# Peptides against a protein of PDB entry 4JHK: the designs that were tried, part 89

Target 1, 212 residues: chain A of PDB entry 4JHK
Amino acid sequence: EDYKIQSFDLETQKLLKTALKDPGSVDLEKVSSVIVDQSLKDQVFSREAGRICYTIVQAEAKQTNGSVFRRNLLNRLQQEFKAREETRKRSTQEWVCLVSFICNIFDYLKVNNMPMVALVHPVYDCLFRLAQSDALKNEEEVDCLVLQLHRIGDQLEKMNVQLMDELFNLLRDGFLLQEDLSSMGRLLLLEILEFRAGGWKLSDTAQKYYYS

## One batch from the design tools (peptide; made by RFdiffusion4, then SolubleMPNN)

Design b2_p14_4_s4 (from b2_p14_4, 5 letters changed)
Fold by OpenDDE base, seed 2:
Structure b2_p14_4_s4 (fold): chain B 212 residues (1-212), chain A 14 residues (1-14)
Amino acid sequence: as target 1 above (212 residues)
Amino acid sequence: SELDELIEEDLKAF
């Protein structure tokens, strides 16, 4: 498998590649730190980060039956999650990267092909935060919210349909009642409302309508 | 961490 790690320097790339193949030979705390740091800077990487993390977790489990990487990863994730409001205040970009990363970890770090229950509420907490009025007025946050729901909405709903209903009530209210939404933001909210209503699927025609 | 503990518990459940 090819992993998109070109954004790292060569030394770090080597570190990551080694972690993927022989996790016992590297400092997995450092590896986790590097992955999280980059994920907080690059939302695109955060998607790849989920896959990378899953691979390292599997590799370490297979090699040593260990969980050093996962432990360090989750510890860092918890720290960032706890500080999410401060992160949002400091940088919207870092905040949406954090949300993206958490969602991607939820998406990729599965056990027996099932999402980890422990991540359900943290993910919903992030999405609910993005669904608040002060966030919906920001296109970057709306983009993030809608993107995550496209990626993991169906999985999240399966984990807790009540929370999803509540979330989409907020989104519907935002769409209908909030005055300071951007045109694109409003369009995205409408799209995601229809996306869920259609069983988390969008026809090709609808896809072209919203994204072409 | 609390999160790690929760994850570990979740892993055991699966």
Scores: peptide ipSAE 0.029, ipTM 0.677, DockQ to the pose 0.516
Fold by OpenDDE base, seed 5:
Structure b2_p14_4_s4 (fold): chain B 212 residues (1-212), chain A 14 residues (1-14)
Amino acid sequence: as target 1 above (212 residues)
Amino acid sequence: SELDELIEEDLKAF
């Protein structure tokens, strides 16, 4: 099976490929660090990173009944999450990559084919931060918010409908009341409001209107 | 870690 790891040098690609097939033969702490570092600067890779992480977790469990990779991955995620406000202050791009990565881990790293309960509040915290007035005025943050809600909104709502209602109250108020939204930002908020109202589905007509 | 402990119950089925 192919994974999108062409952005890494050849030595690192070899490391990742080995981790996917024979995790017991590599330094899994190093592997987790490499994946997180790249995910925090490349939003495209962040999506693939979730799939890679799940594969490594399964491979290690099968080979050695171990969980070294998962432990190191989650430790790093917790560290980055705790520092999220500092990251946002330093770089909007790094901040949206962090949010994307956390959401993608939530989406891919299932346990018993179910989302990790412990990741629910961290994900909502990130989305609520993106829904604040100082973030909604930044189109890059609105793009990230709407993208994540399209990807995992239905799953998140199943975990906590009350938090989802509160989040969308903020988005509605932002759409209606905030004056410094970009034109595209306002359009995206309207679309995501309609998306949830339609049961987390987009009609063919709406798809063409907003994304074609 | 704290996060790893929080998901311990979920991981029992893993």
Scores: peptide ipSAE 0.025, ipTM 0.670, DockQ to the pose 0.608
Fold by OpenDDE base, seed 4:
Structure b2_p14_4_s4 (fold): chain B 212 residues (1-212), chain A 14 residues (1-14)
Amino acid sequence: as target 1 above (212 residues)
Amino acid sequence: SELDELIEEDLKAF
């Protein structure tokens, strides 16, 4: 498969390509660091990063029965998660990239074909933070929130329906009561409320209505 | 931490 790594310099691209095919021949700690750093800067890459990480994990497991890459990746993710409030204060872009990254890791790094239990609460914590009033007024944060719920909402609900109910109570309150939402923000909240109500599915007609 | 323990558990499950 082809991977979208054009944003890296040529030397780093070579490193990543080697990690994907022959992980035992590269410094997997460095590889994990490079992927995390780029994912915190580029939300588009953050989505691709999940797929890349999964491939490297599988390749290392198959080649050496090792888990060096995954261990380093998750340790770095934990560090970034713990510092999430400081990240948000420093840069909204880096914050939404962090949320996107942790959600994409949740989506792609499966254990025995199941989501990692350790990531469930961190993912919900990020989404709950985006659902607070001070975040809902920022369209960039609303975009991130709605995008992640479209991508992994159904999986998250299966892991903990109670937390999902609580999250959507906040979103409903935001839609109904928050006065400083942008027009697009309010529209997106309504759409995601309907999306979940419809079993995490949206008709083609509704898709055009909300995202035309 | 609780998260560390959960991560270790998940790592063993791989």
Scores: peptide ipSAE 0.028, ipTM 0.665, DockQ to the pose 0.924; fails the geometry check
Fold by OpenDDE base, seed 1:
Structure b2_p14_4_s4 (fold): chain B 212 residues (1-212), chain A 14 residues (1-14)
Amino acid sequence: as target 1 above (212 residues)
Amino acid sequence: SELDELIEEDLKAF
C-alpha cells in the first residue's frame, strides 16, 4: 500500500502514485524513466523500485492489457546493462546501483510468481564482474555483491547451480588468496561463504559475529 | 504464460 517515494518532488510523487493505481492516465514512458534514473543514483531505492515496477506492470496489464511500462523499463535496463563496463569506469557508485537495480528487478518482477529466465545470465554477469580481483579490492563493490547474494542468492542458485558454484569458487579464492582485500571485505566474503554453506541462512549468533 | 512470453521476448537481447 505504501511506497517509499518521498525522495521525489511532489509532482513526481503524484505521477508515481497515479501510475500505481491508474496507469492508463499517465505517461508510462516517463514513469519508467524516472524510476530507472533514481535507481541508478540511490541503491536503497532500487529495492523499492522493484516492488513499484511489479505493481505498475500488474496494474497496466489488468487495466488495459498493455505492457508499455514494462517495455520501456526493460529497454532502458538493457541499455544500462550493455554499457555496464563504461558505467563502472565512470562511477563505482553508479555501477553498484545498476547491479542492485537489476537484481531487485529479478527479485520483484515475477511472472506467475516465477523469476524471469532471461534475467538469470545478466544477473550472474553482474555478480561475476563484482567477483573479479579488481572489483573485490573495492569495498563498495564487495558490499554490493554480498548484499545481492543475501537477497537473491537462493533464487539464483535454483535457476543455475553450476554458475553459482563457479561464482563462489571465485569468492573463496578471493578470500583465501587475494592480498589487497580490506579487512571488512574479507569478513564479508567469509560471511557470504558461510551463508550459502548453511543453505542461505545464518544464525542470529553468526549474524552478530559478522556485523557487530 | 502469455505475459511471461512477452517479458521473455522483451529481454531476449540481454
Scores: peptide ipSAE 0.031, ipTM 0.684, DockQ to the pose 0.118

Design b2_p14_5_s1 (from b2_p14_5, 9 letters changed)
Fold by OpenDDE base, seed 5:
Structure b2_p14_5_s1 (fold): chain B 212 residues (1-212), chain A 14 residues (1-14)
Amino acid sequence: as target 1 above (212 residues)
Amino acid sequence: DEKEEEELLKLFSS
């Protein structure tokens, strides 16, 4: 299988390829750090990172019955999560990359083929932060919020419907009451409200209206 | 694996 790792230098590409096939022969802490660092810079990579992480986790489990990589990955993720407000202050781009990465890890890494319970509240905390008035006025943050809800909203709701109801109450209020939304931001909020109301699905008519 | 999930919970609670 081919993984999109061309953005890394040649030595790092070799490291990642080895981790995917023979995780016991590399420093898995270093591998996790490299993946997290790149995911915080490149939002497009964050989804590929989830797939890569899943493959490494499975390879290590099969090879040594170990979980060193996952532990290091989640430790680093927790550190970045705790510092999320400072990250947001420093760079909106880095902040939305962080949210995207956390959501993609939630989407790809499973325990007993189910989402990790430990990530439910961290994911919701990120989405609630994006749903605050100071974030909703920023189109880049609204883009991130709506994208994540499209990707994992149905899974998150199954984990905690009460939090999802509370989140969408904020989004509805933002759509109806907040005056400094961009035109595109307002459109995206309306779309995601309709998306959930439709059972996390878009009709063919709605798909054409918003995305054709 | 219940033990695995418990360890993950401990990780994010620390």
Scores: peptide ipSAE 0.040, ipTM 0.746, DockQ to the pose 0.733
Fold by OpenDDE base, seed 1:
Structure b2_p14_5_s1 (fold): chain B 212 residues (1-212), chain A 14 residues (1-14)
Amino acid sequence: as target 1 above (212 residues)
Amino acid sequence: DEKEEEELLKLFSS
């Protein structure tokens, strides 16, 4: 398996590689901390982080029937989630990284091949925050919102359609009524509205229209 | 696994 961990120093890369193959031989709390820290700095990495986390969870379960890594990971995630408003205040970049990471963990870290129920409300809470007027005016937050909905929107809707309806009511209102959206932001909102309306599927024509 | 899910829920409860 090849994982995108070149952004880490060599020592940390070795740690991660060992965790992936022999999790019982490393400090899994440290491993989880390293992954979360990097995910909060690099939104691109957060996608890879989800895959890495799932692999480590499976490896530990197979090797020792343990769940130390998952426990530490989720504990840290909870801490970051609780502090999300302060994070947003401090740095929009860190905030969208946090949202991206939570969504990617939701996407990859399955329980019995199903999404973790525990993450449903936290994910929706993050997306609802991104759908508020003060966030919709920030293109970076809109980018994050739309990206996550493309990735996990269909899964989230299956978990709670009522919340998804409420979320998209906000997005529709933002698209129609909010005046301080960027042109790209408005375009992205329209696209995601159509994306859901089309069953969480983007046609080739729409893909060309919005992204080429 | 329902038991596992219940334990995970505790990790994110306030």
Scores: peptide ipSAE 0.040, ipTM 0.743, DockQ to the pose 0.667
Fold by OpenDDE base, seed 3:
Structure b2_p14_5_s1 (fold): chain B 212 residues (1-212), chain A 14 residues (1-14)
Amino acid sequence: as target 1 above (212 residues)
Amino acid sequence: DEKEEEELLKLFSS
């Protein structure tokens, strides 16, 4: 039940811990802003952020049957999503953090134990952007793309198999035809193609080959 | 909850 929030100052850590236990006693707009801001700076935190957000949403629902936190969170996500091209232009690192965060929200923030339908197309839009030629040449973007597909690819496919087929057509073409891929980028594309073909899993041998 | 999902859809469609 421990959350990885050591990257925040002590005051902010206290705020987050209070939100997790008693969301009605804190400014949930401020809490959502803090989580989003840090997630846009630290891709590693975005994974934990998804779990934190889920816990706060559940706590608020139980306490007041409210959804103030979720509404503020998603409003901020919408703003960042709309500005994604400007973010990418300014900073590749912030862009991949944004993609990671929205994917982790998709992964953790369920409605009746199902993914939020509203996030399906935004997630695919981000992944399709990472699958374009100008993004595939950047190893940082390829890393992000492959990581998200490992985490939520099976769930996304269940929501829309046609979009997943189209996405992987782009990845196949990138692997086969794009000349300015890094060696690692090409290896990662091959791995993710194999991953899906194997039912969204890798054998122990394959895992060691690609990631040892 | 369909109403809740509809509200969420509005957040990303607007």
Scores: peptide ipSAE 0.042, ipTM 0.749, DockQ to the pose 0.721
Fold by OpenDDE base, seed 4:
Structure b2_p14_5_s1 (fold): chain B 212 residues (1-212), chain A 14 residues (1-14)
Amino acid sequence: as target 1 above (212 residues)
Amino acid sequence: DEKEEEELLKLFSS
């Protein structure tokens, strides 16, 4: 199985590859740190990071019945989550990477083939932050919000439909009432409103309309 | 396994 880790140097790539196959032979704290650091810089990598993390978790569980990697990963994630407002203030790019990473961990890091309940509220908290008026005026944040809802919205709704309803009330209000949305931002909000209304599915025609 | 989930919930409850 191939993993997209070309952005790392050769030594780090070797470290990651070893962690994927023989996690007991490497420093899993270092591995988790490297993955989180890169995920906070590269939003594209964050999705691959989720898959990598899941594989390492499974490999460690199978090898030693251990959870050192998962513990370190989630501890770091919790630290970044707690500092999310400062991150947003410092760098919009790092903020959207953080949101993307948290969402992708939720998407891939299953426990007993189920989403981690502990991540539900943190994910919603991030999405609600992106749905505030000061965030909706920033197209980069709107892009992130809509992307995550496309990826995990259906799963999140299954975990808590009440929070999803509240979130989409904010998005509807933003779409209808907020004056300083960009044209693309408004279009994306409309699309995601329609996406959920369609059962978290988008027709081929609609896909071409919004994303071509 | 509830104990592990409870510990994880504690991490993100603050």
Scores: peptide ipSAE 0.043, ipTM 0.743, DockQ to the pose 0.724

Design b2_p14_5_s2 (from b2_p14_5, 10 letters changed)
Fold by OpenDDE base, seed 2:
Structure b2_p14_5_s2 (fold): chain B 212 residues (1-212), chain A 14 residues (1-14)
Amino acid sequence: as target 1 above (212 residues)
Amino acid sequence: DLKEEEEFLKLFQS
């Protein structure tokens, strides 16, 4: 398959391509670090990163039955998650990239085609943070929140419906009660409320209304 | 949630 890695220099691209094909021949810790670093800078790449990570995990498993890459990846993710409040304080952009990355890892790194249970609460923690009043007033954070819920909301709900209910209670309250939401932010919250109410599916009519 | 974070950290360290 073709992977979108044009944002990296040529040497790093070669490294990634080799990791995808022959993970045993490269430093998988370095590979994981490079992927995480770029994902923290580029939210678009973050989604691709999930796919790349999954492929490397599968390749290593098939080649050596190893899990060095996944271990290093998750360790780095753990570190970033732990420092998430400092990251948010430093840069909203880096913060939403972090959330996006965690969500994409949740989406792609599946075990037996099932989400990793260990990531459920961390993902919810990030989404709950985005659902706080101080975050909802920032359109960039609302964009991230809504985007992730569109991508993995149905999966997350299956893992823990109670947390999803609580999260959407916050979103509903934000939509109804918070005064310093942007117009677009308010619209996005309404859309995601309807999205879930519709079984995590948006009708063609609704899609045109919100995004055309 | 501090407890959840601690659990997550433990899981990733294992």
Scores: peptide ipSAE 0.048, ipTM 0.716, DockQ to the pose 0.125
Fold by OpenDDE base, seed 5:
Order: C-alpha cells, then structure tokens, then sequence
Structure b2_p14_5_s2 (fold): chain B 212 residues (1-212), chain A 14 residues (1-14)
C-alpha cells in the first residue's frame, strides 16, 4: 500500500519505506524522530503518521518480536506532552499539531488490539485545554478540538463517559456564554454538540446544513 | 492522578 511521504527528501523516503517493509534493517529511533518531527509541523501528515506508525509496529513485531520503534515513539510523545503549555505559548500551529498527533496515535496504535488506556487521560487533558476560554476564542484551536472529537470522540467516551460529560459541559457553556467566539467557531461548537447528541454521527439533514 | 501518571510512564518506557 502507498503512504503519503512525498514531503520528505529522497533519502528519508527510502528510510521510511524500508522501515515499513524491513524495520530490522534501519535505525528505528531515527525513523520515529523523523515521523514525530514532521507530525509536529504538518497536521495533515499527522493522520498518515498514525497509519505509518501502526504499520511499522506490526512489521517489527512480526520480524523480530521487537518493540524498539514503539518505545522510541512513545518516549518522544511523552516529552512533547510534558512541554505542551510551552509549545502552545510558542506556536498555536505546533500546539494543534501536537494534539492532533497524540489523538491519531491513540486512534491507530493499539496494544493487543485495544486502545492504549494510558493515553486516555493525556488525550482528555489536551481536549480540556482546547475547551478553555482562552483557547476557544482561537479558531485554529477550535478547528483542532472539533476535528479530534469527530475522529475519536466515540472511543474516548467508551473509556470515560464522566470526562466526556465534563468536557461537553465546557463546550456548551462556551457556545452559549462566551462572547469572543468567531462566527465559525460558534458554528463548529454547535456542530460537535449535535454530533455527540446524535450518537457521534451526523444526520443527513445536519450533513447538508454544515457541509453542503 | 498519580496512578495513571505512573502507568503512562511505564507505557512510554516499554
């Protein structure tokens, strides 16, 4: 299968392709670093990164029964998560890329075909941060929040419904009470409120209203 | 939550 890695130079593309097919023949620490670095710069790549990571993890497990790649990946993720407030202060774009990456790793990278329980609270922590008043006024952060909830909201709720209820209480209050939301931000909050209320799916009517 | 933090750290180190 094909992976979207055209943004990398030719040598890095070769490295990634080899990691996908023969992970034992490359430096998997370097591979993980390259993937994380690009994911922190390009939110579009973040989704692809999750798929790539899953494939490499599976390939390494089959080839050597190893987990070198996953260990390095998660160690880097932990470092970035710890520094998330500093990242947000430095660059909103990098911050939303970080959130997107964490959410995509949660979505794609499983342990024995199960979600990584240890990532549940870190993911919620990121989403709660995006739901604060100072973040809701930034359309880029609202975009990120709504996108992640569309992708993994149903999975997160199954892991902890109480946290999801608390999160959506904040979003409802933001929608109703916060004065400095952009028009698009307010629209997106309404959409995600309806999305959850509809069982994490949009009705045909809502689909036409918001996206047609 | 200290327990979850410990589990998170263990996962990242695995």
Amino acid sequence: as target 1 above (212 residues)
Amino acid sequence: DLKEEEEFLKLFQS
Scores: peptide ipSAE 0.044, ipTM 0.712, DockQ to the pose 0.155
Fold by OpenDDE base, seed 3:
Structure b2_p14_5_s2 (fold): chain B 212 residues (1-212), chain A 14 residues (1-14)
Amino acid sequence: as target 1 above (212 residues)
Amino acid sequence: DLKEEEEFLKLFQS
């Protein structure tokens, strides 16, 4: 199977490929650090990072029944999550990368095809932060919010429908009442409202309308 | 929520 890791230098690519096939032969702490660092800089990579992480976790479990990689990964995620407000103040780009990363870990790092329960509330916390008025006025944060809801909204709702209802109440209020939204931000909020209302689906015609 | 964050941190440390 191919993984999209072209953003790394050749040495790091080799390290990642080895970790995917033979995790016991590499420093898994280093591997986790490399993945997290890149995910915090490149939002596009965060999607692939989730898949890579899942594969390494499975490979290590099968090889040694170990969990060194997952432990290091989650510990680093914990640290970044705790510092999320400072990250947001320093760089909106790094903040949205962090949100994207945690959402993709939620999406891919499953046990028995079920999401890790411990990640549910942290994910919602990030999405609720993006739904605050001071974040909704920033188009980059709105982009991130809507993207994550497209990716994992249906899964999150199954885990806690009450929180999803509360989140979308904020989004509806933002769409209807907030004055300093960009035109694109308002359009994206409308789209995601319709997306959920349609059972987390959107027609191809509507997709082109909002994103062309 | 601060309580929720603390619980999350505890889970990752365990």
Scores: peptide ipSAE 0.036, ipTM 0.706, DockQ to the pose 0.124
Fold by OpenDDE base, seed 4:
Order: sequence, then C-alpha cells, then structure tokens
Structure b2_p14_5_s2 (fold): chain B 212 residues (1-212), chain A 14 residues (1-14)
Amino acid sequence: as target 1 above (212 residues)
Amino acid sequence: DLKEEEEFLKLFQS
C-alpha cells in the first residue's frame, strides 16, 4: 500500500514504514507523536493520517495484541482538541489541519467496524465552530468545513441526526444572511446544502455546475 | 460545551 508520507524526512519515513509492518520493533509513542505533529502542519497528510493510524493499530493488535499506539494517539488528540481555540487563534492553517485530522481519525479508526462513539461530539464541535460567523467569512475554514462534510457527513448523520440538523441550520443561515462571505464561500455553502439534501451525493448536473 | 468536553476527555483516558 502507498501512504502519503513524503513530507517527512527519510529517517522518519523509515520509522513510519516500520511501524506499519512491524510495530513491535519501534517506539509507538514516538510514532504517534510524529503523526500528530505532522497532521497539524500538512493538510494533505492530515487527511490521510487516519488511514495510516488504522493500519498501525491493526498491525499492533495482530502482532502483539497491544494498543500502545492507539492509546498514545488518542491521548495526544485529546490534548489538541482541548487547545483547539488557542490553535485557531494562532494559526488558521493549523486549525483546519486539526479538524481534518480529527475527522479523518473518525473516518478510519473504527472499533469493531464502527465509528468511535467518543469522537462523535468532538467532530461535531469542530464543525460547529467552523459554522460560526467568524469562521464562515474565512474561505480556508469554509473549504475545510465543506470538505469534511463531503467525506464523513453521512456517517456523522447516522450517529446523530439532531446535531446534523442543527449544524445545517447554521449553514443555511450563513448562506442566506451573512454579508461578508466570499463568492466562493457562498457557493460552497449552497453546494453542501444541496449535497445533504440529495442524500450526501452530488448529481452529475450539480457536479458540473460547481466543479467544472 | 464544557461538560461534553470533560466527558470526551474521560472517555479517551479510560
């Protein structure tokens, strides 16, 4: 399998590759730390971090019946989530990377083939934060919001439809009432409203309209 | 919501 780890130096790439195949031979706490750190800096990596993490979790479980990696990963995620407002104030880029990372972990790091229930509220909290007026005026945050909803919106709705309804009420109001949205931001909000209304899929006509 | 955050943190630590 091909994992997008080209943003790491060669030594770290080797570490990650070893963790993917032989997790018992590496420091899994260090591996988790490296993954989280890079996920906060590289949006391309952050969107795939969940897949990498899942693979390592499964490899460790199979090899040693251990859960060292997952435990360390979740502990770090907990810390970053708690500090999310400070992160947003410091760097919009790191903030959207954090959201992308949390959403990707939700998407890939499943327990018994089901999403981790503990991540449902944290994911919604992040998306609700992106749906606030001060965030909707920032195109980078709108891009992140819409991207995550495209990727995991259907799964999140299955976990809690009431929260999803509340979230989309905010998005509708932002689309209709907020004056300082960019033209692209407004277009993206409309698109995601239609995306959910269409059962979390785009028609061929809509795809052409918004992305061609 | 602070309460939800605390519950999340507890779940992750368990």
Scores: peptide ipSAE 0.046, ipTM 0.712, DockQ to the pose 0.126

Design b2_p14_5_s3 (from b2_p14_5, 10 letters changed)
Fold by OpenDDE base, seed 1:
Structure b2_p14_5_s3 (fold): chain B 212 residues (1-212), chain A 14 residues (1-14)
Amino acid sequence: as target 1 above (212 residues)
Amino acid sequence: DLEEEEEELERFSS
């Protein structure tokens, strides 16, 4: 299987490739650190990272019945999550990368093909933070929020519809009442409101309207 | 393993 790891140096690429096929032969703590570090720098990679992480978890489980990689990965994520407000203060880019990564881990790193229940609240906490007025005025944060809801909104709602209702109340209020939204931000909020209302689907006509 | 998952992510839920 092909994985998008060309952004890493050759030595690290080799490490990752080995982890994917023979996780018992590498330092899985180092592997997890490398993946998290890159995911915090590159939001695009964060999605691929989720897929990579799932593959490594499955490979280790099959090979040794171990969970060293997952343990190290989740421990690092917990640390980053706890420091999320400081991260946001320091760098909007790092903050949205963190949110993207957590959401993608939720999307890919499943147990028995089901979402990890323990990630539900952390994901919602991140999305609620993006839905606050001080974040909605930042187009980069709005982009992140809407992107994640497109990717995992339907799954999250199945886990907790009450939180999703509360989240979208904030988004509706932002769309209607907040004055310092960018034009694109307002458009994205309208689109995501319509997206959920349509059962987390968007018609071809609507797709063209919002993104063409 | 759901039990292991919950234990490992308990701190995440804070």
Scores: peptide ipSAE 0.042, ipTM 0.727, DockQ to the pose 0.709
Fold by OpenDDE base, seed 2:
Structure b2_p14_5_s3 (fold): chain B 212 residues (1-212), chain A 14 residues (1-14)
Amino acid sequence: as target 1 above (212 residues)
Amino acid sequence: DLEEEEEELERFSS
């Protein structure tokens, strides 16, 4: 399959392509760093990055039964996660990219077709941060929050329904009580509340209403 | 390997 890596220079593209097929022949720490760096700049790429990461993980497992790439990837993610408040302060764009990337890794980087348990709380922590009042007033953060819940909400709930209930309590309260939400932000919160209530599915009618 | 996952992300969660 093809991967969307056109945003990288040709040398880096070659590196990534090699990592996908022959991970043992490249510096997997460098590969992980490149992927994370780009994911922190480009939220669109972060989705593709999840798929790329999973492929590299599988390739390395098959080739050497190793997990060097995954270890380096997750170590870098952990570093970024720990610094998330500073990142948010510096750049909302980088912050939402970070959240998106962590969520996409959760979505794609599965073990035995199951989500990584270790990522559950970090993902929830990010989503809870986006659900705070100071974040809900920022439409770009609301966009990120709602997008992630559309992508992985059902999976995340299966991992911990209590945390999901708590999260959605915050979202409900934000929708009902917060006065400085944008019109779109309020609409998105309503949509995601309805989305979960409908079993993490949106009817065609509702979809047309919210996203026409 | 869940055990490996937990080891790798030992300090991830806040």
Scores: peptide ipSAE 0.045, ipTM 0.737, DockQ to the pose 0.648
Fold by OpenDDE base, seed 5:
Structure b2_p14_5_s3 (fold): chain B 212 residues (1-212), chain A 14 residues (1-14)
Amino acid sequence: as target 1 above (212 residues)
Amino acid sequence: DLEEEEEELERFSS
């Protein structure tokens, strides 16, 4: 299996490759830090990071029945989550990378083939923040919000339908009432409203309209 | 794993 880690230097690539195959032979705290740091800079890598993290977790469980990597990863994620407002103030790009990362970890890092319950509320908190008026006027934040809902919305709804209803009430109000949305932002909100209404799927007609 | 998740839930909530 190939993992996209070419953005790292050769020494770090070696570290990651070893962690994927023989996690007991490396410093798993360092590995987790490297993955989180890169995920906060590169939204594309964030998706790959989820897959990498899951593989390392599985490898460690098989090798030593341990969970050192997962513990360190989630501890770092908690730190970044707590500082999310400062991150958003400093850099919109870093903020959307953080949201993307936590959502991708939720998507890939399963326990007994189930989503981690501990991540449900943090994910919703991030999405609710993106649904506030000051965020909806920023197309980059709307892009992030809609992307995550496309990826994990159906899973999140299964975990807490009440929060999902509340979130989409905000999105509907934003679409209908907020005046300073960009044209693309408004289009994306309409699309995601339709996406959920269609059972987290797009009809063939909608697919052609929005993406063809 | 369940016990770990509950502890982590408390940390995220703080």
Scores: peptide ipSAE 0.044, ipTM 0.749, DockQ to the pose 0.734
Fold by OpenDDE base, seed 3:
Structure b2_p14_5_s3 (fold): chain B 212 residues (1-212), chain A 14 residues (1-14)
Amino acid sequence: as target 1 above (212 residues)
Amino acid sequence: DLEEEEEELERFSS
């Protein structure tokens, strides 16, 4: 299977490819560090990172019944999550990359095809932060919020429908009442409200209306 | 295993 890792130099690409097939032959702490660092810089990569991480976790478990990679990955994630407000203050771009990465880990790093329960509240915490008034006025944060809900909203709702209802109450209020939304931000909020109301689906016609 | 993964993520709840 091919992985989209063209953003790395050739040496790092080789390291990642080796980790995917023979994790016991590489420094898995270094591998986890490289993946997290790049995910915090490139939101597009964060989705691929989730898939890569899942594959490495499975490969190491199968090879040695070990969890060195997962432990290092999750420890780093915990550190970044704890510092999320400082990250947001320093750089909106790094903040939305962090949220995207956490959401993609939730999406891909599963056990028996089920999400890790411990990630449910952290993911909701990030989404609730993006739904606050000071975040909704920033189009980059609104874009991140809507993107994550498109990717994992249905899964999150299955884990906790009450939190999802509370989140969408905030989004509805933002759409209706907040005055300093950008035109695109307001459009994106409307789209995601309709997306959930339609059972986490949109028609092709609606998709073009909102994103073309 | 799920239990081990949940324990590794306990700090997220802080």
Scores: peptide ipSAE 0.046, ipTM 0.753, DockQ to the pose 0.628

